# Peptides against a protein of PDB entry 3C66: the designs that were tried, part 22

Target 1, 189 residues: chain A of PDB entry 3C66
Amino acid sequence: KSWANLFEKNDFFFRYKFYLEITAYTRGSDEQHLKWSGLVESKVRLLVMKLEVLAGIKIAHPFTKPFESSYCCPTEDDYEMIQDKYGSHKTETALNALKLVTDENKEEESIKDAPKAYLSTMYIGLDFNIENKKEKVDIHIPCTEFVNLCRSFNEDYGDHKVFNLALRFVKGYDLPDEVFDENEKRPSK

## One batch from the design tools (peptide; aimed at target 1 V137 D138 C143)

Design b2_p16_6_s4 (made by RFdiffusion4, then SolubleMPNN; from b2_p16_6, 8 letters changed)
Fold by OpenDDE base, seed 1:
Structure b2_p16_6_s4 (fold): chain B 189 residues (1-189), chain A 16 residues (1-16)
Amino acid sequence: as target 1 above (189 residues)
Amino acid sequence: MMIYDESKDEEYLSSS
């Protein structure tokens, strides 16, 4: 499977009914996030390999480009809120209460030196081999192994006040707005 | 536990 062909956005976010979102969170410095997110991103290939060998999974295709964003995050409660609300269209509007950092505003004095939460998100499109709709596919084991692999790489990543990692199983119609262009219609249920 | 089920809208696994 040529992952290179999946670098282009094309129809990736319309191709599958189900996606696995992998988000690395950092409440700290740019340098801290670069190291943490870079590590997580480097291990996604291993997760894909583990998913592909599961009998219930027909296809696991990674989108090769991460989605990156950052918010002014003055409190720990704000950081918890980001982790709770991000990654789902149903809940992402709650993030509007926070100041999104953009290229246009990042040099403003109120933003430049403010505490920030950084987010980097990778996506895996999933297709399942389900003969009966009542069948279940447990992906807990490979996902847990992935989290453990990332967290164990450096003891500093054990600080949940700074570094967090979340995996979210999401249906295509509930993908975050960030994955779609302004002119693209969200997939229907 | 993250389990695929068509009846479920989403599953979530967090290390936090």
Scores: peptide ipSAE 0.038, ipTM 0.712, DockQ to the pose 0.869
OpenDDE base, seeds 2, 3, 4, 5: peptide ipSAE 0.036, 0.036, 0.033, 0.035; ipTM 0.710, 0.707, 0.703, 0.709

Design b2_p16_7 (made by RFdiffusion4)
Pose (drawn by RFdiffusion4):
Formats: structure tokens, C-alpha cells, sequence
Structure b2_p16_7 (pose): chain A 189 residues (1-189), chain P 16 residues (1-16)
């Protein structure tokens, strides 16, 4: 074999059938999002610990990089549809109605200056100890405990017209396009 | 404290 093989990109977004995504939103400034998403990102490892000790959770595997994007966001209505529609491949297409900030356009006049909404998403891939028969698995408490941990006493993130946090349980075939690069086809049926 | 979207029906599920 060769050195090129050792350095082959991992296949995180193909190896699990289930993913938990944690999303920090900011309809505000660049530094408002830096602090906010920075706080949330700092707590994600704790969710891994809370999840992984559970009977039923075989593994909670965090990816190493947040997925980031921002859109021009004029209206409150837009910020809300972003939260609603972002996260699932079934629905992320609606985001095309807004202008996405890219490598090419980040320097353009009508974009550099426009108010923006910011997204930062982390993925925890899940695998399960499948109990007995097909049964429901409840991981709600560790998810809400994680949410309650996303706080600062010296910084108010209470204005939800600005700051938001969301979590989604998303099957592998339904992951957002952003996680698969130019090479990779997405998982199927 | 921040506003959060945590839908219980998404965290109570049957894995395939």
C-alpha cells in the first residue's frame, strides 16, 4: 500500500445511520455569534458523556469540526424559517430563497454589508444497543440537561430575536448536503 | 438562558 492511503479522509457521515446535530443560531453580529456558538461548542463534549453512559447508547461519536454558514437575513420571518428548515435534507432546499454567504461573494458590497444570520452545527453520530424487540429509546433528559448547560451568568443570551439553540435527530440519508464534499455521493434509501 | 428547540418526539424514537 502507500502513504496516501493512511491519510485518506474519514467517512464519518457514512458510517452511522443516526446523527444528533446541535445548532447555534445568531441573528446578530459576527462577534455575538463567536461568543454564542463558542459557548455551545464548549458544552457538546458534556452531552457525549451524558449520552454515552446510557444503557442503549453503544457510542456517541462527536465529529471534530463545526459546520458553519450564514445567510443574509432581513426579516424576523426569515430567521425563523432558517431555524425551521435548516438541518434536514428534506427541507434545507427552502434556504435557497435567502442569499448564502460563500467563498466568492463574502467580499461583495450588497453582501458584506447586509445583516446576517449565523449557524454553527456539531454532529454526534449515534449507534445503539438494540434492547429486545423494536422499542422506543428516550434520550430527552440528557438533551435538555445539555441545553440548560448552555448558559452564562455574565452574558445574556436570552433575546431569542437574536440567539437560538436547536437539536435534531437525523437519519444518515437525511443529513444536510454541507457534510458531504464534492466527491461523495450521499447515502440512499 | 437561551431559547432552545428540543422536540421530544425526535428524542423518543425506534432505531432501525
Amino acid sequence: as target 1 above (189 residues)
Amino acid sequence: SVHADVDKDEFVFTPE

Design b2_p16_7_s1 (made by RFdiffusion4, then SolubleMPNN; from b2_p16_7, 7 letters changed)
Fold by OpenDDE base, seed 5:
Structure b2_p16_7_s1 (fold): chain B 189 residues (1-189), chain A 16 residues (1-16)
Amino acid sequence: as target 1 above (189 residues)
Amino acid sequence: MVHARVKKEEFTFIPD
């Protein structure tokens, strides 16, 4: 049974208090991003498996589909800004300083040939055994292993000017707007 | 309270 058959978007982003966001970044071509993000996505199941066996984690459920976005990204500083600000409702408004590429504007001359940063984000819903465990839950190891696995696949992925991979722990009320429909209310704190 | 440390490509969760 595939992940696609397990969960629907409808309540996924309301079901958990905590989420792990996995974002593959590419400042380059669409082809480069397709390869990079595809690789990352293909390895998410391995991360889930490693998370599930941690004593402090009760549940680790992936959302099956990535969220895709791209921005005009003229400079390396812009690329760093995207990586810093993306993935949290608290900070994502900073991205408004950049031009979001949309189906409506992608053919405009100012956008079509502009340098771009591509983003593909996968989400894992997390439930912790907090009440029963006072020990620290360190997911650094499985996350690092995941990053290393992805980065080591191709020598080109060692170029951080082009390819990046970020894992962000986010509370439900701080999820990016992209995960909610227009008529959905953001979870409360 | 739940504390989380997040850096690029790393994470630590600390339950209170």
Scores: peptide ipSAE 0.046, ipTM 0.686, DockQ to the pose 0.176
OpenDDE base, seeds 1, 2, 3, 4: peptide ipSAE 0.038, 0.031, 0.037, 0.030; ipTM 0.623, 0.636, 0.636, 0.624

Design b2_p16_7_s2 (made by RFdiffusion4, then SolubleMPNN; from b2_p16_7, 5 letters changed)
Fold by OpenDDE base, seed 5:
Structure b2_p16_7_s2 (fold): chain B 189 residues (1-189), chain A 16 residues (1-16)
Amino acid sequence: as target 1 above (189 residues)
Amino acid sequence: MVRAIVDKSEFTFTPE
């Protein structure tokens, strides 16, 4: 199956011109995030299925491994900033204003007990049918359904102070740095 | 090229 070859990072982030990013955000505990992100991740396949049947979409392939990060997030404004800036190479540098939690620093006193925002991001590579240059593909419906599905699973997930979900359509050249290895050059326009 | 349309405002849920 074509998807099997995409489970390896290899050229996934070079293969498509367009990607859909699905990011689960949690400002709370790691346990809260594990539950939330796990739920979101478990539903990505359903989103893919809904995208695949759209006439304008030739291919919708998920990268099955989530990208995970966490930041010290002392304020709600910081949390909003993370959600605004994350997911695009153009804007991700703004995240440098926050302390990235790493395995190396997580035990530091200033980090260990600090409020945190957790991020788990799934990617779907998209290829479109080019038969009609004027054709528009609206992925609004399946994306909205996906969001509603995730949010409606548990009443607690309605708390936007803690749990958030973003779907972002991005071009390959604007993917976050995290998807590339240090020795890889990001795609050009 | 087929153009994909996504309303970002509806897919980004930030705290109010």
Scores: peptide ipSAE 0.043, ipTM 0.706, DockQ to the pose 0.053
OpenDDE base, seeds 1, 2, 3, 4: peptide ipSAE 0.040, 0.041, 0.041, 0.040; ipTM 0.670, 0.703, 0.706, 0.741; seed 3 fails the geometry check

Design b2_p16_7_s3 (made by RFdiffusion4, then SolubleMPNN; from b2_p16_7, 7 letters changed)
Fold by OpenDDE base, seed 1:
Structure b2_p16_7_s3 (fold): chain B 189 residues (1-189), chain A 16 residues (1-16)
Amino acid sequence: as target 1 above (189 residues)
Amino acid sequence: MVKAIVKKEEFTFIPE
């Protein structure tokens, strides 16, 4: 398949059994999030390169488009809940307790000036050399290096009350609903 | 302390 076909949305999220989700969180201003998420997104290619050279990884392909969302987030507990529940189909329904910011409601007075949590998520599809290697693949090292790289770029990004970065290993059937269109069927287990 | 919510357990071993 051509490079263009590899990054087609409807194909990408059905192609792999496993995905690595990279989510940048910001509880603050949209400007703060733009800088933080932009930095994280700019470094994803470096993570991909580190994953690709691991003997147990056959393929590591990034999806080129970030998924973006924001919630009204009045408390730190809400922010912790978002970070805990987001990124898995099994748990994402808990986010329905929060007000999702949309293009339709963002200008409402109750939403416009409310504290917000911003989310930007990148996806990496993973294919492993399962048949040829009995060796366990440890992705902890490249993932840790990636987090350290992002967090060390600016001292302000060390403030976990504002800026957070999560990496989640997920199976295709447990991907968030955001990656599928309404007419698409979620992959089976 | 880099709190990557990297659930440490999720990254240790992908069984081939």
Scores: peptide ipSAE 0.038, ipTM 0.677, DockQ to the pose 0.570
OpenDDE base, seeds 2, 3, 4, 5: peptide ipSAE 0.037, 0.032, 0.043, 0.031; ipTM 0.688, 0.695, 0.699, 0.682; seeds 3, 4 fail the geometry check

Design b2_p16_7_s4 (made by RFdiffusion4, then SolubleMPNN; from b2_p16_7, 8 letters changed)
Fold by OpenDDE base, seed 5:
Structure b2_p16_7_s4 (fold): chain B 189 residues (1-189), chain A 16 residues (1-16)
Amino acid sequence: as target 1 above (189 residues)
Amino acid sequence: MVKARVKKEEFTFIPD
């Protein structure tokens, strides 16, 4: 049974207290993003395997469907802002300053040929063994290895002006709005 | 209490 068959969206974002968000960013062409995000997504299973063997982690379950978005991104500062603000409910409202590309507006002249930042985000639900223990869990090593693995695949991916990869640890109540349906209430604190 | 540190291409440490 594939991971896709094991987990349903309906309860995934309510099932865990903690999530690891893996976002591939591309400021460039759709083709560039497709290659970059596809690579990142293909390696997520390796990260999961590395997380699962950590003593402090009880469960690491990936949500197999990526979340896709893109913004008009005219400047490098805008690109940095996206990377800073995306992935947390607390900060994501700052993205409203940028034009979100949608199926409805993508053919508009002001959007069609505009510079864009593309985002693909994967989620891993996490359950820890230490919730009531005075132990520390450091996921830095497996996450760093993951980033290095992705970045080293192609020399072009070393260009941080175009390609970026961020891993964000997020509590369930601070997940971005995109993971919830319109009628779903976000988890409480 | 779980405290998380996250930065661009940096990763989370969860203290006790």
Scores: peptide ipSAE 0.039, ipTM 0.656, DockQ to the pose 0.166
OpenDDE base, seeds 1, 2, 3, 4: peptide ipSAE 0.035, 0.037, 0.028, 0.037; ipTM 0.634, 0.644, 0.614, 0.659

Design b2_p16_8 (made by RFdiffusion4)
Pose (drawn by RFdiffusion4):
Structure b2_p16_8 (pose): chain A 189 residues (1-189), chain P 16 residues (1-16)
Amino acid sequence: as target 1 above (189 residues)
Amino acid sequence: STPLKFIKNTVFEVEE
């Protein structure tokens, strides 16, 4: 074999059938999003601990990098549709109605200056100890406990017209395009 | 406070 093989990219978004995504949103400024997403990102490891001790959870595997994007966001209505539509491949297409900030256009006049909404998503891949028969597995408490941990007493993130946090349980075939690079086909049926 | 937008599908069935 060769040195090139050892350094082959991991296949995180193909190896699990289930993912928990944690999303921090900011309809505000760059630094408002830096602090906000920074706080949320600092608590994600705690969710891994809370989840992984559960009977039923075989593994809660955090990815090493948040997925970031921002859109020009004129209206409150837009910010809301972003939160609604973002996160699932079935629905993320609706985001094409808004201008996405890219490597090419981040420097353009009508974009550099436009008000933006910011996203920061982390992924926890899940694998399960499948109990007895096909049964429901409830991981609600550790998810809400995680939410309650996303707070600061010296910084108010209470204005939801600005700051928001969301979690999604998404199957592998339904992961957002952003997680698969130019090479990779996405998982199927 | 933390403005929770939503938590979806925290109760689900695992497909084999």

Design b2_p16_8_s1 (made by RFdiffusion4, then SolubleMPNN; from b2_p16_8, 5 letters changed)
Fold by OpenDDE base, seed 1:
Structure b2_p16_8_s1 (fold): chain B 189 residues (1-189), chain A 16 residues (1-16)
Amino acid sequence: as target 1 above (189 residues)
Amino acid sequence: MTNLYRIENTVFEVEE
C-alpha cells in the first residue's frame, strides 16, 4: 500500500500484529500538557530510527496523529491508576471509575476547575523478521534512550507528580478502544 | 523510589 494509505486510521490499526504505544501524561494545566506532549511527539521519529536498525525489526512505522484524552484526577492515586490501567483493552475499563472530560461536559462547574490528567498517545506499528517460526526481540535500549531524551530536555519534566511517560508493547487484539471506530471490530487473537 | 517512566514488555518473543 502507498504511504498515504498506511496513515489512514482504519488501515493502520489492522495492518500490524504488534504496536509500541507511547503515552505522555500530565497532571496539571492544559498548557503544561501541550508543551510536554509536543516534546514527546517531536522525538518519536528518533525512536523509530533506532527501532528500524534492530535486526529483529523489519518495519517500525509511526502513526503520525496523537490520540488525546483527559480525566478528572482529584488524587495522586487516581493519577497512578490512570498510568497503570490505560493503554490496554484488558485493563482500560478501570478508567470508567473516573470522569472523562468531553466537549459536552468540560464547561460544567464540577469539571471546569477540577484537577485533570491529560493523555497524548502515539503508536508505532511493528513487523518482525521471524526466523524458524520464533524471534526474540529486545527494544529496551532504544526505549530507555527515548525516555532519557524526553525527560532531560527540561528540568520541570523530572517532576513525576506532574509529568510522566510510558512505553508499552501491545498486541493488536489488545489495543485500546480509542483506536477503533464504533463500527469497527477489534482484531482477534 | 518512584520510577520516572514506565517501560513494559521490552523483551518479547514473536511468532508467525
Scores: peptide ipSAE 0.331, ipTM 0.824, DockQ to the pose 0.565
OpenDDE base, seeds 2, 3, 4, 5: peptide ipSAE 0.324, 0.317, 0.322, 0.322; ipTM 0.823, 0.821, 0.823, 0.820; seed 4 fails the geometry check

Design b2_p16_8_s2 (made by RFdiffusion4, then SolubleMPNN; from b2_p16_8, 7 letters changed)
Fold by OpenDDE base, seed 4:
Structure b2_p16_8_s2 (fold): chain B 189 residues (1-189), chain A 16 residues (1-16)
Amino acid sequence: as target 1 above (189 residues)
Amino acid sequence: MTNLYYIENSVFVVEE
């Protein structure tokens, strides 16, 4: 496929003004998240196909590598906060209140056995057909179909205390820090 | 109550 070359990061997060973020959330075990995120990730290509046929969308290119993160998540409120704040640079600083699990700290006693929220995020770069200065785009239908597809796969995924799924439209300058290397400067507005 | 699944900004206006 034409976007197969976009499997590598390269300039993917600089190429588009707009991105769709697909995040699978799991507050539970790593095994639970692996199954859930794996399912979501396996269906992203279907969403891309549905997006591509929308008249307002010129390009929908997935970045095929998921971004993985996990946080110590002691409470349900913390889990809700993660879901609310994650995925946007302007809001992600709120996540600093939580302990990010890293390879360096994962074996610490305070982290190793702590409740965790796992996140797997897929990105789709979007380009639009803008005839006028402004174009109204509605991606609700394909996104809803995608969510329903993932949701309906297993009834266990309906447990909002454990499994969640969010799709977020984000401008390039508001992408989370995770998509950029330390030496990269985020796109400007 | 946390929404099980949500789509943020599914309707948006893009500008050049």
Scores: peptide ipSAE 0.283, ipTM 0.787, DockQ to the pose 0.557
OpenDDE base, seeds 1, 2, 3, 5: peptide ipSAE 0.252, 0.258, 0.218, 0.252; ipTM 0.775, 0.777, 0.756, 0.771

Design b2_p16_8_s3 (made by RFdiffusion4, then SolubleMPNN; from b2_p16_8, 6 letters changed)
Fold by OpenDDE base, seed 1:
Structure b2_p16_8_s3 (fold): chain B 189 residues (1-189), chain A 16 residues (1-16)
Amino acid sequence: as target 1 above (189 residues)
Amino acid sequence: MTNLYRIENTVFEVEK
């Protein structure tokens, strides 16, 4: 099961030139994040359906598994930085200033009881109908509807100090390092 | 007002 999943993962992030990245953020407990990220994940299929019916989109293919990470996040400014810098290879190096929580360090006293930001990220691979040399695509409406659907589900999710949601259009060469194995070369432009 | 969500680059041009 693990090898098949790795192969599917590797193939997925080389199949498309463009991706829509959906990240659920939580600065709070792991239980809060589990509920929030689970809700967001459960609604991704509805977003895919809305994208598929757009004339400019040929394919909208969701990757079925979320990518999960967590950081020590002592301040609100750190939380804002995570949301600003995460999700792009160009900017993700700024996150090296924060402590990544790992299975090896999670039981350390300095990490165990520290405030944390949790991240769950879903990806949608996109292929477009290009009639001419260039095509203009607008996905603002389905993305806005998706955000409204997630945020309106529970009043608690209106607290932006705890719960946040980001949608980012990303080119294949600018995907975060997390989607590639250590031995894989990221796509070129 | 802090935006409750981030939506980036929803209008874009794609090339072959």
Scores: peptide ipSAE 0.327, ipTM 0.829, DockQ to the pose 0.562
OpenDDE base, seeds 2, 3, 4, 5: peptide ipSAE 0.317, 0.318, 0.321, 0.320; ipTM 0.825, 0.826, 0.828, 0.826; seed 4 fails the geometry check

Design b2_p16_8_s4 (made by RFdiffusion4, then SolubleMPNN; from b2_p16_8, 7 letters changed)
Fold by OpenDDE base, seed 4:
Structure b2_p16_8_s4 (fold): chain B 189 residues (1-189), chain A 16 residues (1-16)
Amino acid sequence: as target 1 above (189 residues)
Amino acid sequence: MTNLYYIENTVFVVEK
């Protein structure tokens, strides 16, 4: 990892109160996921640009590195569960029912040949223009446009049994554990 | 229409 990446990571997940998570899901081969996630990642900058021009958004800063994870995913129900539960500290404990694939276990016979769900997650830190005590922000349009752009790039990416894409607005204190090092304390509410 | 994507909480309220 470059020093630049280390410095960027160091406080990124503490710098903002709010984050947009972009997760590309693939239940299939590693090759399929590389293509899909690579496409999604290549389009994140366009989403950032669309977010930045919204009046309510002061800052939209992408974290440059994707977070990669994979789970043994024997069933479609497991895949749906992953998509439902991933991306929030409140719900991610449900993923403990599945086997996380790690460098330590990936060569185990029960894992090596198992069906897998692959996840690549990009994060965008968000800061807002809040004039009043409360501000309503709507990012639905740029998010929808982004998803449509990714899904429409190749007809194969329309197969939701294999390829999925989720965007989740998350508060800093509810970020997944994966974004923090073991020695880092999760942001408080 | 098959929900081909999931977008969660695209409309939200932020506070100072």
Scores: peptide ipSAE 0.305, ipTM 0.792, DockQ to the pose 0.585
OpenDDE base, seeds 1, 2, 3, 5: peptide ipSAE 0.300, 0.304, 0.291, 0.297; ipTM 0.793, 0.793, 0.785, 0.788; seeds 1, 2 fail the geometry check

## One batch from the design tools (peptide; aimed at target 1 A166)

Design b2_p17_1 (made by RFdiffusion4)
Pose (drawn by RFdiffusion4):
Structure b2_p17_1 (pose): chain A 189 residues (1-189), chain P 17 residues (1-17)
Amino acid sequence: as target 1 above (189 residues)
Amino acid sequence: SEPIVYPSFIPPSSSPS
């Protein structure tokens, strides 16, 4: 074999059928999002611990990089549809109605200056100890405990017209396009 | 076979100081 093989990109978004995504939103400034998403990102490892000790959870595997994007966001209505529609491949298409900030356009006049909404998403891939028969697995408490941990006593993130946090359980075939690069086809049926 | 996982969605929320 060759050195090129050792350095082949991992296949995180193909190896699991289930993913938990944690999303920090900011309809505000760049530094408001830096602090906010920075706080949330600092707690994600704790969710891994809380999840992984559970009977039923075989592994809770965090990816190493947050997925970031921002949109021009004039109205409160837009910020809300972003929260609603972002996260699933079935729905993320509705985001095309808003202007996405890219490598090409981040420098343009009508974009550099426009108010923006910011997203930062982390993925925890899940695998399961499948109990007995097809049964419901409840991981709600560790998820809400994680949410309650996303706080600061010296910084108010209470204004939800600005700051928001969301979690989604998303099957592999339904992961957002952003996680697969130009090479990779997405998982199927 | 696949388990039914709950929650499927934790809605957007904020954290007051």

Design b2_p17_1_s1 (made by RFdiffusion4, then SolubleMPNN; from b2_p17_1, 7 letters changed)
Fold by OpenDDE base, seed 5:
Structure b2_p17_1_s1 (fold): chain B 189 residues (1-189), chain A 17 residues (1-17)
Amino acid sequence: as target 1 above (189 residues)
Amino acid sequence: MEPIVVPEEIPATSSPA
């Protein structure tokens, strides 16, 4: 199937059993985040090409749109907690302790002037060609090369207090709630 | 069959190697 048919969200998060999440984090300004996330997004195709040639990977298909979220993030500990808990349905409920920024609340003075963590998350759907349950697929090299490519683009992206980049392998039943519409049932285990 | 993928995570604080 051509990549053109993947532009429709409708079945992407049900099509695969496994996903690679790529999250760009920024604790700073919206402008800083736009530059950082836009850079990361521009490189995802290179990661896909490296994943597709790995033994045991049959298909690597990127979703074309990022998921955007932001939280009030007053402390470094809050920023570490976001990075630890985000990207899994099992752990994302811990983020309810933080104030999510929404279109309804973004103009509130307490939110407008607050330090923020911005998140842009991209998804790669994965299909595997594994005959034996004991076979391992090692994605360390292509993922590390991708992180190095993004982080080395500008010296400012070396500041881990501001800019971060995570990759997480997740099962379809453990995807964040943000990928599903209100009427969509989460995939079963 | 569920694959074993390694690593399962590259932490957000990962530095360039």
Scores: peptide ipSAE 0.478, ipTM 0.883, DockQ to the pose 0.552
OpenDDE base, seeds 1, 2, 3, 4: peptide ipSAE 0.469, 0.476, 0.478, 0.476; ipTM 0.881, 0.885, 0.884, 0.880

Design b2_p17_1_s2 (made by RFdiffusion4, then SolubleMPNN; from b2_p17_1, 8 letters changed)
Fold by OpenDDE base, seed 2:
Structure b2_p17_1_s2 (fold): chain B 189 residues (1-189), chain A 17 residues (1-17)
Amino acid sequence: as target 1 above (189 residues)
Amino acid sequence: MEPIIVPEEIPATSSPA
């Protein structure tokens, strides 16, 4: 079975206690986002390889499909708020202040021509090999190298007003609601 | 056991180093 076939959605978000989220943000056109998110997605395998060789990481398994969302984003402050609040169940309720773009509402005049922030989020499930409770795993280097690799690909990706890339370490009980189906119960602490 | 991960977050606005 290909590596892709091991990560059917069915249990991926219940299999690990810890996840690394990778979110590509674009405040611009759908075409700009498609290019940016597609680049980020194409590099995730390189990040996985760098994580797997770290002391204390036993497993780094990527989920094979991105999660896609978009919001009406009229201001830079709204775009900063999205980047601050997205990717955690504790904070994602703040995004309810923004208009989520859906297939049902995308043709509304108030949404169609509105400035948008696009989000593509990828997940890596993590298992750790830590003997002592006080052992630290430093992911700064591989994560920073990944961000630099993505942003250095094109000069346009240096424009932080348009293109952003965040990596967040999240516990399974604090994953965003988007990863669970309506009939699935969120993992407990 | 919960690992201590450093950093827990790399900001979306982080510049290339």
Scores: peptide ipSAE 0.221, ipTM 0.772, DockQ to the pose 0.556
OpenDDE base, seeds 1, 3, 4, 5: peptide ipSAE 0.056, 0.064, 0.189, 0.134; ipTM 0.588, 0.608, 0.760, 0.738; seed 3 fails the geometry check

Design b2_p17_1_s3 (made by RFdiffusion4, then SolubleMPNN; from b2_p17_1, 8 letters changed)
Fold by OpenDDE base, seed 4:
Structure b2_p17_1_s3 (fold): chain B 189 residues (1-189), chain A 17 residues (1-17)
Amino acid sequence: as target 1 above (189 residues)
Amino acid sequence: MEPIIEPEEIPATSSPA
């Protein structure tokens, strides 16, 4: 199959059993988020290259399109909750307590001027070269290096009250609903 | 076989220690 077929959403999120999610969070302006998420996105290829050289990783394929979402986020506690609950189907239902910003509602006065958390989520599909069930793949180093690379790019990105970056290892059946179309069935366990 | 991945999550709020 050509690399072109990997960019079909349907093929990507059903192709792998495992994914690494990379979520850039911003509690601030859209402009701040665009700069932050754009930086993070620009570095994903470096993370992929670092993952591909790990002995237990056979394939690391980025999905090149970010998933964008934003929530009304009036408090710091709401921002912590978003970061805790987002990125897993098991926990994402907790986000229903927050107002999702949509194209239909973004111009509402109560939403337009509200504090927001912006999210840009990138996915890396992972295939593993593991012979034994007990083999561990340590991704801590490449992931930490990636976070450091992003956070150190600008001093402003050191402010955890505004800018955050999470990396989460997820199973395909536990991917967020955003990656599937309404007519698509989630991968089975 | 499911791989054991470490860490499974790097929190958004965690400074790299």
Scores: peptide ipSAE 0.156, ipTM 0.740, DockQ to the pose 0.484
OpenDDE base, seeds 1, 2, 3, 5: peptide ipSAE 0.049, 0.031, 0.041, 0.028; ipTM 0.613, 0.625, 0.615, 0.582

